# Peptides against a protein of PDB entry 4U39, part 177

Target 1, 302 residues: chain A of PDB entry 4U39
Amino acid sequence: SIKVIGVGGGGNNAVNRMIENEVQGVEYIAVNTDAQALNLSKAEVKMQIGAKLTRGLGAGANPEVGKKAAEESKEQIEEALKGADMVFVTAGMGGGTGTGAAPVIAQIAKDLGALTVGVVTRPFTFEGRKRQLQAAGGISAMKEAVDTLIVIPNDRILEIVDKNTPMLEAFREADNVLRQGVQGISDLIATPGLINLDFADVKTIMSNKGSALMGIGIATGENRAAEAAKKAISSPLLEAAIDGAQGVLMNITGGTNLSLYEVQEAADIVASASDQDVNMIFGSVINENLKDEIVVTVIATG

## One batch from the design tools (peptide; made by RFdiffusion4, then SolubleMPNN)

Design b2_p26_7_s1 (from b2_p26_7, 15 letters changed)
Fold by OpenDDE base, seed 5:
Structure b2_p26_7_s1 (fold): chain B 302 residues (1-302), chain A 26 residues (1-26)
Amino acid sequence: as target 1 above (302 residues)
Amino acid sequence: MKKILVLLTGTAEEVLAKLRELLKKA
């Protein structure tokens, strides 16, 4: 089974966005120290952590409180994650609960033998230096606790959105990018296909790979596959070129009009930008909601 | 309902070769 665990405010917003976009084949778990914020989750499983420590009042933007809250609730987290083959841990780094609890939850998932993937954001620079420093510590702890850690640099979202985009919309786009990172992988594993992905192949590409980068490309029109692929490999979200990656996961998602030719065209572009010895997982997904849009997600590992 | 159209694993060259084979059969 695949489980997606949203940790703290940002992680829970991302999980809500995943549920709203009907990301199928995954179990959603919302984790928070704030009981009021947790009540706003759309997840089926809601877990308040650190009830003794915090009394449901949240972590006060302190990662150490978030950490201790997850440690207090370890047995509950273990039971919620039990029997997962794969666990996505999603959080906004820089806060109290997400930064502190996400590494603990990730370690619990890994210790249970799940393939553990972190999908986390770095805070925007405008959120201040304290959040950036807390995020750096949380990301470092996540690297040790996961098999693969996708880090989304929120400041790079400002390069792909309009300069006049309200701050609230920039946060919603960060939640959407978190969704795309989880969905880009989960759709390849959880969606019944003509060709079953051996979960061993996913493990080969994602196990003990450390930091990963994600690129996203979206396009429409006659060259939409090529344009989406080019945008994905040149995405501002990629802090490095994909040619240095030991593993590449590529998802091409399109509407019912997605052709096998478009799939090949996009794959050729990503493969040509990758190392010759790269281990690649390539998948294409039909999503009836995308109509004429193609979304290419590239995850570079290693 | 989401459907996987293609799912391939291997090296970049192997994936491309498999895709080309699928295109010839389609």
Scores: peptide ipSAE 0.235, ipTM 0.795, DockQ to the pose 0.860
Fold by OpenDDE base, seed 4:
Structure b2_p26_7_s1 (fold): chain B 302 residues (1-302), chain A 26 residues (1-26)
Amino acid sequence: as target 1 above (302 residues)
Amino acid sequence: MKKILVLLTGTAEEVLAKLRELLKKA
């Protein structure tokens, strides 16, 4: 089974966005130290951590409180993650709960033998230096606790959105990018198809790979596949070129009109930008909710 | 309902070769 665990406010907002976009074939778990915030989760499984420590009042933006809250609730986390083949741990780094609890939860998932993938954000620079420093500590702890860690630099989202985009919409776009990172992988594994991906192939590409980068491209029109692929490999979210990656996961998602020719055009662009010896998982997904849009997601590992 | 159209693993060259083979069969 695949489990997606949202940790703290940012992680739970991302999970809500995943549920709203009908990401199928995954179980959703919401984890928080704030009981009021947790009640707003759309996840089927809601877990309050550190109830004795925090009394449901949250972590007070302190990562050490988030860590201790997850440690207090270790047995409950183990029970909720038990029997998962894959666990996505999603969080906004820089806060109390997400930064402190996400590494502990990831380690619990890994110790249970699940393929553990972190999908986390760095805070915007405008959230202040304290959040950046807390996020750096949380990201370092996540690297040790996961098989693969996708880090989304929120400041790079400001290069994708309009300059006049309200601050609230920039946070919603961060939640959407977290969604796309999880969905880009989970759709390849959980979506029924003519060809099943051997979960062993996913393990080979994602196990013990450390940090990963994600690129996203969206396009419409006659050259939409090529445009989406070019946007993905040149995405501002890619802090480095994909040619240095040891592994590449590519997802091309389109509507019912997605052709095999378009799939090949997108694959040729991503493969030509990758190392020749790169281990690649390539998947193409039909999503009936996409009309004329193609979405290309590239995840570079190693 | 979401459906997988194509799913391939291997090197970049192997993936492209498999895609080209699928296009010849379509």
Scores: peptide ipSAE 0.278, ipTM 0.822, DockQ to the pose 0.863
Fold by OpenDDE base, seed 3:
Structure b2_p26_7_s1 (fold): chain B 302 residues (1-302), chain A 26 residues (1-26)
Amino acid sequence: as target 1 above (302 residues)
Amino acid sequence: MKKILVLLTGTAEEVLAKLRELLKKA
């Protein structure tokens, strides 16, 4: 089974966005130290961590409180993760609960033998130096606790949104990018298809790869596949080129009008931008909610 | 309901070769 764990405020907002977008074939778990925030989760499983430590009042933006809260609730986390083949741990780094608890939860998932993927955000520079320093510590701890860590640099989201975008919409876009990172992988594994992905191939590409980068491209019109692929490989979210990656995951999602030719055009562009010896997982997904839009997600590992 | 159209694994070259074969059969 695949489990998605949202940890703290940002992780739980991302999980809510995944549920609202009908990300199928995954179990959702919301984890928080704040009981009031946790009640707003749409997840089937809601877990309050550190109830003795925090009394449900949250971590006070302290990562050490988030860490100790997850340690207090270790047995509950183990029970909730039991039998997962893959675990996504999603969080906004720089806060208390997400930064402190996400590495502990990831380590528990890894110790249970699940393929453990972190999908996390770095805070915006405008959130201040304290959040950036806390995020750096949390990302370092996540890197040791996961098989693959996708890090989304929120400042790069400001390059793809309008300059007049309200701060609240920039946070919603960060939640949406977290959704796209989880969905881009989970749709390849969990979506019912005629061809099952061998979970061994996923393990080969994602196990012990360390940091990963994600690019997203969206386009419409006659050249939509090629444009979406070009936008994905040149995405501001890619802090480096996909050249030199040891593994590439590619998802091409379109409506019922998605052609095999469009799928090939997008694949050729991403493959041509990758090393010749790169291990690829390529998937094409039909999403009936997409009309004339193609979404290309590229994840570079290694 | 979401459906997988194509799912391929391998090297970049192997993936592209498999895609080209699928297009010839379609």
Scores: peptide ipSAE 0.272, ipTM 0.832, DockQ to the pose 0.888
Fold by OpenDDE base, seed 2:
Structure b2_p26_7_s1 (fold): chain B 302 residues (1-302), chain A 26 residues (1-26)
Amino acid sequence: as target 1 above (302 residues)
Amino acid sequence: MKKILVLLTGTAEEVLAKLRELLKKA
């Protein structure tokens, strides 16, 4: 089974966004130290961690409280993650619960033998130096605890959105980018289709790969596949070019009018930007909710 | 309902070769 665990406020907002966008074939778990925030989760499984430590009042933006809360609740986390083949751990780094608890939860998932993928955000620079320093510590701890860690630099989201985008919409876009990172992988594994993907191939590409980068491209019109692929490989979310990657996961999502030619055209662009010896998982997904839009997601590992 | 159209694994070159083969058969 595939489990998505949202940790703290940002992780739970991302999980809510995944549920709202019908990310299929995954089980959702919401984890928080704040009981009131946890009640707003749409996840089927809701877990309050550190109930003795925090009394449900949250971690007070302290990662050490988040860590200790997950440690207090270790057995409950183990039970909730038991039998997962793959675990996505999603969190906004820089806060108390997400930053402290997500690495502990990731380690628990890994120790259970699940393929453990972190999908996390770095805070915006405007959230202040304290959050950035806390996030750096949390990201370092996540990197040790996961097989693959996708890090989304929130400041790069500001390069994709309009300059007049309100701060609250920038956070919603960060939640959406977290959704796209999880969905870009989970749709390849969990979506019904001509699945010629062994989960062993996913393990080979994602196991012990360390840091990963994600690019997203969206386009419409006659050259939409090529344009979306070019946008994905040149995405501001990519902190480096994909040519140095040891593995690439590519998802092309389109409407019912997505052609095999468009799929090839997008794949040719991403493959041409990658090393020839790169291990690639390539998938194309039909989403009936997409009309003329193509979404290309590229995840570069290694 | 979402459906996978194509799902391929291998090297970038192998994936492209498989895609080109699928296009010749379509």
Scores: peptide ipSAE 0.265, ipTM 0.812, DockQ to the pose 0.889

Design b2_p26_7_s2 (from b2_p26_7, 14 letters changed)
Fold by OpenDDE base, seed 4:
Structure b2_p26_7_s2 (fold): chain B 302 residues (1-302), chain A 26 residues (1-26)
Amino acid sequence: as target 1 above (302 residues)
Amino acid sequence: MKKILVLYVGTAQEVLDALRKLLAEE
C-alpha cells in the first residue's frame, strides 16, 4: 500500500490539492498540531499530534515543538503507517509542525520498513531569514530520515509563474508542485498498467538515494511532447542538470489523444539528456482531465 | 480514468528500445 502523509499547514494544503485532483491508489493522512487547521483537511485519516503538549493550538512556528509533538504521538503514527510499502511525507519547511514533525514521521516510516520519500518545500525568501534557517535544519533532518528527499525551492516557482502573480497564488503553485512530485511517482506504482512495475525495482532506484531534484514541463499544440520534455529537463526547479543523476524517474502524462509517437519523442529527449548508465523508471499515463496538455515530470536521484 | 500506457524499468537505451519496438508493432 502507498500512504501520503501531509505534515503541518503546507503539507496538508498539498494533500488537499492531491485529493481535489483525484490522485488515486493512495491513502491520505493529515497530521497537524493545530486542531482547527486539521479540521479543514479532506484526508480520510486525520491525526492530531502533541495534544498534551500543544492543546491543539499548534506549534507556534517552533520546530522543536513540532518534533516533540510527533515524539508524543509516536505510537499513533506507527499504527497509521503500519503495513505501508511506500510512504510519502510532504511538508512545507520553515514552520513549526512541518519542519519539526516531518523528520520524526519519516523516520517512523523508514523504521517500519517502508520506502520513505520526502517531498518538501523551502520557504520563499520573502518569508524571512528565520524560516529559511528553520527550513535548513528540517531539510537536514529529513535527509537522514528518508530514502529519497525531493526538495522544491519555492523561489524557483517564481520563475515559472507570471511576475504579477499574487502571493496567495504563489503558495497555491507550491502546493501544486508538491502534488506533481507525489503524483508523478505514485501514478507509476499505484495505477494498474499493461506492464506491472515490480516494487523491488522502485526500491532499487529510490532506496538510500538522498537528495533528489524534480523538473516539470507542460505544453500544448503539435510539438507538445518535445516542448514538455525540453521544459522538464531545463526546469527552474532543477538546481543541477540531470546528466549527473544515477537514477531518473520519468512520467509522461497526457489526455486520451496521447500517441505512442509523442511518448517516444519525449522519452528520447530525457534519455539523451541523462547519463548513459542511468537507471530509469519510465511511465506513460493517460489522464482524461489533461485534454490537449502533456505533462512531463522528471525526478533525478543521486 | 487514469491508465498506464507504458511502464518500463532499465537503462535509458533499453527504455527507448522498448518504445521503438512498441511503435513498430502498431
Scores: peptide ipSAE 0.186, ipTM 0.763, DockQ to the pose 0.853
Fold by OpenDDE base, seed 1:
Structure b2_p26_7_s2 (fold): chain B 302 residues (1-302), chain A 26 residues (1-26)
Amino acid sequence: as target 1 above (302 residues)
Amino acid sequence: MKKILVLYVGTAQEVLDALRKLLAEE
């Protein structure tokens, strides 16, 4: 089974976005120290952590409180994660609960033998230096606790959105990018296809790979596949070129009109930008909610 | 319903070769 755990405010916003976008084949778990925020989760499983420590009032933007809250609730987290083959841990780094609890939850998942993937954001620079420093500590702790850690640099989202984009929309885009990171992988595993992905192949590419980067490209019209692929490999979210990656996961998602030719065209662009000996998982997914859009997601590991 | 249309695992070159073969068979 695949479990997605949203940790703290940002992680739970991402989980809500996943549920709203009908990300299938996964179980959703919302984790928070704030009981009021947790009640707003759309996840079936809602877990309040650190109830004794925080009394449901949240972590007060203190990662140490988030950490201790997860430690207090370890047995409950273990029970919720039991039997998972894969666990996605999603969080916005820089806050209290997400930064502190996500590494603890990830370690619990890993200790249970699940393939553990972190999908986390770095805070925007405008959120201030304190959040950046807290995020750096949380990311370092996540790196030790996961098999693969996808880090989304939120400041790079500002390069792909309009300059006049309201701050609230920038956060929504960060939640959407978190969704895309989880969905880009989970759709390849959880969606029945013509060829079933062996979970062993996923483990080979994602186990003990450390930090990963994600690129996303979206396009419409003629040459949409090529344009989406080019945007993905040149994505501002990719802080490095994909040619240095030891593993590449590629997802091409389109509507019911997605052609095999378009799939090949997009794959050729990404593969040609990758090392020839790179271990690649390539998948193409039909999403009926996409009209004329093609979405290419590239995850570079190692 | 979401459906995987194509799935390949291998080297970048193996993936490309598989896709090219699939298109040549259509």
Scores: peptide ipSAE 0.215, ipTM 0.770, DockQ to the pose 0.875
Fold by OpenDDE base, seed 2:
Formats: C-alpha cells, structure tokens, sequence
Structure b2_p26_7_s2 (fold): chain B 302 residues (1-302), chain A 26 residues (1-26)
C-alpha cells in the first residue's frame, strides 16, 4: 500500500489538494498539532499529535515542539503507517509542526521498512530568515530520515507564476507543486496500466538516494509534448541539471488524446538531457481531466 | 479513470529504443 502523510499546515494543504485532484491508489493521512486546522483536512485518517504537549493549540512555529509532539505520538504514527510499502511525507518546512514532526514521521516509516519519500518545500524568502533557518534544519533532518527527499524551493515558484500573483496564490501553487511531486511518482505505481511497475524497480531507483530535484512542464497545442518536456528539464524548480543524476523518474501525463508519438517525443527530450547510463523509470499516464494538456514530471535522484 | 499507457525501466537509451519499437509495431 501507498500512504501519503501531510504534516502540519502546508502538508495538510497539499494533501487536501491531492484529494481534490482525485489522486488515486493512495491512503491519505493528515497529521497536525493544531486540532482546529486538522478538522479542515479532507483526509480519511486524521491524527492529532502531541495532544498533551500542545493541548491542540499547535506548535507555536517552534520545530522542537513539532518534534516532541511526533515523539509523544510515536505509537499512533507507527499504527497508522503499519503495512505501508511506500510512504510519502509531505510538509512545508520552516513552520513548527511540519519542520519538527516530518523527520520523526519519516524515520518511523523507514524503521517500519517502507520506502520513504519526502516531498517538502523551502519557505519563500519573504517568510523571513527565521523560517529559512528552521527549514534548513528540518531539511537536514529529513535527509537522514528518508530514502529520497524532493525539495521544492518556493522562491523558484515565483519564476513560474506572474509577478502580480497574490501571496495566497503563490502558496496554492506551492501546494500544487507538492501534489505534482507525489502524484508524479504515485501514479506510476498505483495506477493500473498495460505494464505494471515492479515495486522492486522503484526501490532500486529511490532507496537511499538522498536529495532529489523535480522539474515540471505543462503545455497545450500541436507541439505540447516537446514543449512540456523542454519546460520540465529547464524548470526553475531544478536547482541543477538532470545530467548529473544517478536515477530519473519521468512521468508523461495527458488526456485521452495523448499519442504514442507525443510520448516518444517527450521521452527523447528528457533522455537526451540525461546521462546515457542513468537508471530511468519512464511512465505515460492517461488522465481524462487533462483534456488537451500534457504534464511532464521529471524527478532526478542522486 | 487514470491508466498507464506505457511503462519502462532501464537506461535512457533502452527506454527510447523500447518506445521506438512500440511505435514501429503500430
């Protein structure tokens, strides 16, 4: 089974966005120290952590409170994660609960023998230096606790969106990028296809790979496949070129009109930008909701 | 419903070769 755990406010917003976009084949768990915020989760499983420590009032933007809250609730987290083959831990780094609890939850998942993937954001620079420093500590702790850690630099989202985009929409886009990171992987594993992915192959590419980078490209029109692929490999979300990666996961998602020619064209662009000896998982997914859009997701590991 | 159209695991070149082969069979 695949489990997606949203940790704290940002993680729970991302999980809500995943549920709203009908990401199938995964179980959703919402974790928070704030009981009121947790009630707004759409996840089937809702877990309040650190009830004794925080009294449901949240972590007060303190990562140490988030950490201790997860430690207090360790047995509950273990029970909720039991039997998962894969666990996605999603959080916005820089806050109290997400920054402190996500590494603890990730370690619990890993100790249970699940393939543990972190998908986290760095805060925007405008959120202040304190959040950036807290996020750096949380990301460091996540690297030790996960098999693969996808880090999304929120400041790079501002390069993709219009400069006039309201701050609230920039946060929604961060939640959407978190969704795309989880969905780009989970759809390859959980979606029924003509060829089933062996979970052993996923483990080979994602186990103990450390940091990963993600690129996303979206396009429409006659050259949509090539345009989406070019956008993915040149994505502002990529802090480095994909040619240095030891592993690449590529997902090409389109509507019912996605052609095999378009799939090949997009794959050729990504493969040409990758090392020749790179271990690649390639998948193409039909999503009826995309109509005329193609979405290319590239995850570079190692 | 979401459905995987094609799935490959291998080197970048092996993936491309497999896709090219699949296109040639259509």
Amino acid sequence: as target 1 above (302 residues)
Amino acid sequence: MKKILVLYVGTAQEVLDALRKLLAEE
Scores: peptide ipSAE 0.223, ipTM 0.786, DockQ to the pose 0.883
Fold by OpenDDE base, seed 3:
Structure b2_p26_7_s2 (fold): chain B 302 residues (1-302), chain A 26 residues (1-26)
Amino acid sequence: as target 1 above (302 residues)
Amino acid sequence: MKKILVLYVGTAQEVLDALRKLLAEE
């Protein structure tokens, strides 16, 4: 089974966005120290952590409180994650709960023998230096606790949105990018298809790979496949070229009108930008909710 | 319902070769 665990405010917002977008074949768990915020989760499983420590009042933007809250609730987390083959741990780094609890939860998942993937955001620079420093510590702890850590640099989201985009919309876009990172992988594994992905192949590409980068491209029109692929490999979210990555996950998602030619064209662009010896997982997904859009997601590991 | 149309695992070249083969069979 695949479990997605959203940790703290940003993680729970991302999980809500996943549920709203009908990400299939995954179980959702919402974790928070704030009981009121947790009640707003759409997840089937809602877990308040650190109830004794915080009394449901949240972590006060302190990662040490988030850490201790997860440690207090270890047995509950273990029970909720039991039997998962894969666990996605999603969080916004820089806060109290997400930064402190996500590494603890990730370690619990890994100790249970699940393939553990972190999908986390770095805070925007405008959130201030304190959040950046807390995020750096949380990301370091996540890197030790996961098999693969996808880090989304929120400041790079500002390069792809309009300059007049309100701060609230920038956070919503960060939640959407977290969704796309989880969905880009989970759709390849959990979505029924003509060919099922062997979970052993996923383990080979994602186990003990450390940091990963994600690129996303969306396009419409006649050259939509090529444009989406080019946007994905040149995405501002990619802090480095995909050249030299040891592993690449590629997802091409389109509507019912997605052609095999378009799939090949997009795959050729990504493959040509990748190392010759790269281990690639390639998947093409039909999403009936997509009209004329193609979405290319590229995750570079190693 | 979402469905996987094509799925391949391998080197970039193996993936491309598989896609080309599939396209030639259509």
Scores: peptide ipSAE 0.225, ipTM 0.796, DockQ to the pose 0.872

Design b2_p26_7_s4 (from b2_p26_7, 18 letters changed)
Fold by OpenDDE base, seed 4:
Structure b2_p26_7_s4 (fold): chain B 302 residues (1-302), chain A 26 residues (1-26)
Amino acid sequence: as target 1 above (302 residues)
Amino acid sequence: MKKILVLLTGTKEEVLAELRKKLAEA
């Protein structure tokens, strides 16, 4: 089974966005120290952590409180994650609960033998230096606790959105990028395709790979597949080129008019930008809501 | 939703060859 665990406010907003987009084949778990915020979750499983420590009042933006809250609730987290083959841990780094609890939850998932993937955000620079420093500590702890860690730099989202985009919409776009990272991988595993991926193959590509980079490209028109692929490999979300990546996960999503030629063209572009000996997992998804759009997601590991 | 999933392992050339084969069989 695949489980997605949203940790703290940002992680739970991302999980709500995943549920709203009908991401299938995954179980959703919402974790928070704030009981009122947790009640707003759409997840099937809702877990309050650190009830004794915090009394449901949240972590007060302190990562040490978030950490201790997850440690207090370790047995409950173990029970909720038990029997998962894969666990996605999603959080906004820089806060109290997400920053402190996400590494503890990830370690619990890994100790249970699940393939553990972190998908987390760095705070925007405008959220202040304290959040950036807290996020750096949380990201360091996540790297030790996961098999693969995708870090989304929120400041790079400002390069993708219009400059006039309201701050609230920039946060929604961060939640959407978290969704795309989780969905880009989960769609490769959770849905029987024309070719059944052995979960063992995914585990080989993602196990103990450390930091991963994610690129996203969206395009429309006659050359939309090639344009989307080129945008994905040159995405502002990529902190480096994918040319040295030992593993690549690629998802091409289009409408009912997505052609096999477009799929091949996009895959050829991504494979050409990757290492010569790259292990590539490729998936194509038909989403009726995309009409004339193609979305290419690339996750580079190694 | 129809999903086409292709696992490609090996050299770039092997990966592209297998992709082309699987896309032609679909």
Scores: peptide ipSAE 0.026, ipTM 0.610, DockQ to the pose 0.522
Fold by OpenDDE base, seed 5:
Structure b2_p26_7_s4 (fold): chain B 302 residues (1-302), chain A 26 residues (1-26)
Amino acid sequence: as target 1 above (302 residues)
Amino acid sequence: MKKILVLLTGTKEEVLAELRKKLAEA
């Protein structure tokens, strides 16, 4: 089974966005120290952590309170994660609950023998130096607790949205990018395709790989497949080029008019930008809500 | 939703060759 655990406010917002977009084949768990925020979750499983420590009032932007809250609730977290083959841990770094609890939850998932993938955001620079420093500590702790860690630099989202985008929409876009990171992987595993993916092969590509990079490209028109693939491999979300990546996860999503030629063209561009000896998992998805748009998601590991 | 899933391992040339084969079978 695949479980997605949203940790704290940002993680719970991302999980709500996944449920609203009907991401299939995964179980959703919402974890928070704030009981009021947790009540707004759409997840089937809702877990309040650190009830004795916080009295449901949240972590007060303190990562040590988030950590202690997860430690207090360790047995409940273990029971909720039990029997998962794969666990996604999603959180916004820089806060109290997400920063402190997500590494503890990730370690619990890993100790249970699940393939553990972190999908987390760095705070925007405008959220201030304190959040950036807390996020750096949380990301370092996540890296030790997961098999693969996808870090989304929120400041790079400002390069892919309109310059007049309100701050509230920039946070919604961060939640959407977290969704795309989880869905890009989960759609490859949870959906029966023309070629059955062995979960052992996913483990080979993602197990003990450390940091991973994610790129997204969107395009329309006659050259949309090539343009979307080029945008994905040069995405502002990539902190480095994918030329050294030993493992690549690629998802190509289009409308009912997506051709096999467009799929081949996009995959050739991504493979050409990867290492000479690459392990590539590729998936193509038809989304009937897409008219003339192609979306390419690339996750590079190794 | 029609999903095409492909796992490809090996050299870049082997990956591209097998991808082309799988897309021709689809």
Scores: peptide ipSAE 0.057, ipTM 0.660, DockQ to the pose 0.511
Fold by OpenDDE base, seed 3:
Structure b2_p26_7_s4 (fold): chain B 302 residues (1-302), chain A 26 residues (1-26)
Amino acid sequence: as target 1 above (302 residues)
Amino acid sequence: MKKILVLLTGTKEEVLAELRKKLAEA
């Protein structure tokens, strides 16, 4: 089974966005130290952590409180994650709960033998230096606790959105990018396809890879597949080029009019931008909600 | 939802060749 665990406010917002977008074949778990925020989760499983420590009042933007809250609730986390083959741990780094608890939860998932993937955000620079420093510590702890860590630099989202985009919409876009990262992988594994990917192959590409880069490209029109692929491999979300990446996960999502030619063209572009000896997992997804749009998600490991 | 999932392992050329094959069989 695949489990997605949202940790703290940002992680729970991302999980809500996943549920709203009908991401299939995954179980959702919401974890928070704030009981009021947790009640707003759409997840089937809602877990308050550190109830004794925090009394449901949250972590006060302190990562050490988030860490101790997860440690207090270790047995409950273990029970909720039990039997998962894969665990996505999603969080906004820089806060108290997400930054402190996500590494502990990831380690619990890994110790249970699940393929553990972190999908986390760095805070925007405007959230201040304290959040950036807390996020750096949380990301470092996540890197040790996961098989693969996707880090989304929120400041790069500001390069994709209009300059007049309200701050609240920039946060919603960060939640959407977290959704796209999880969905881009989960759709390759969880959704019945014409070709079942062996979960062993996903493990080969994602196990002990450390940091991964994610690119997203969206396009419409006659060259939409090529444009979406080019946008994905040159995405502002990529902290580096995918050149030399030994492992690539590629998802091409389109409407009912997605052609095999478009799929091939997009895959050829991504493969051509990757290492000579690339291990690529490719999936194509038909989403009826995508009219003329193609979405290419690329996750590069190694 | 129709999903075509392809695992491609090997050289870039092998990956592309197998992709083309799988897409032609679909």
Scores: peptide ipSAE 0.091, ipTM 0.689, DockQ to the pose 0.506
Fold by OpenDDE base, seed 2:
Structure b2_p26_7_s4 (fold): chain B 302 residues (1-302), chain A 26 residues (1-26)
Amino acid sequence: as target 1 above (302 residues)
Amino acid sequence: MKKILVLLTGTKEEVLAELRKKLAEA
């Protein structure tokens, strides 16, 4: 089974966005120290952590409180994650609960033998230096606790969105990028496909790979597949080029008019930008709600 | 409306082979 665990405010906003977008074949778990915020979760499983420590009042933007809250609730987290083959841990780094609890939860998932993938955000620079420093500590702890860690630099989202985008919409876009990171992988495994991936192949590409890069490209028109693929491999969300990536997960999503040629063209562009010995997992998704749009998601590991 | 997601998954070669098959059956 695949479980997605949202940790703290940002992680739970991302999980809500996943549920709203009908990301299929995954179980959703919402974890928070704030009981009021947790009640707003759309997840079927809601877990308050650190009830004795925080009394449901949240972590007060302190990662050490988030950490101790997860440690207090370890047995409950273990029971909620039990029997998962794969666990996505999603959080906004820089806060109290997400930053402190997400690494503890990830380690619990890994110790249970699940393939553990972190999908986390760095805070925007405008959220201040304290959040950036807290996020750096949380990301470092996540890197040790997961098999693969996708880090989304929120400041790079500002390069993709309109300059006039309100702050609240920039946070919604961060939640959407978190959704795309989880969905880009989970669709390859959990969505009933014409070809089932062996979960062993996913483990080979993602197990103990450390940091991963995610790129997203969207295009329309006659060259939409090539343009979407080029945008994905040059995405502002990539902290580095994917050149030399030994593992690639690629998802191409299009409408009912998605052609074999377009799929091949996009896959060839991504493969050509990767290592010569790249292990590529490829998925093509038909979404009837897409008209002329193609979305390419690339996750590069190694 | 339930998003009907048809996913082709596998290696590039497997996905392309199955996609060719499905497009030929349509």
Scores: peptide ipSAE 0.024, ipTM 0.620, DockQ to the pose 0.286

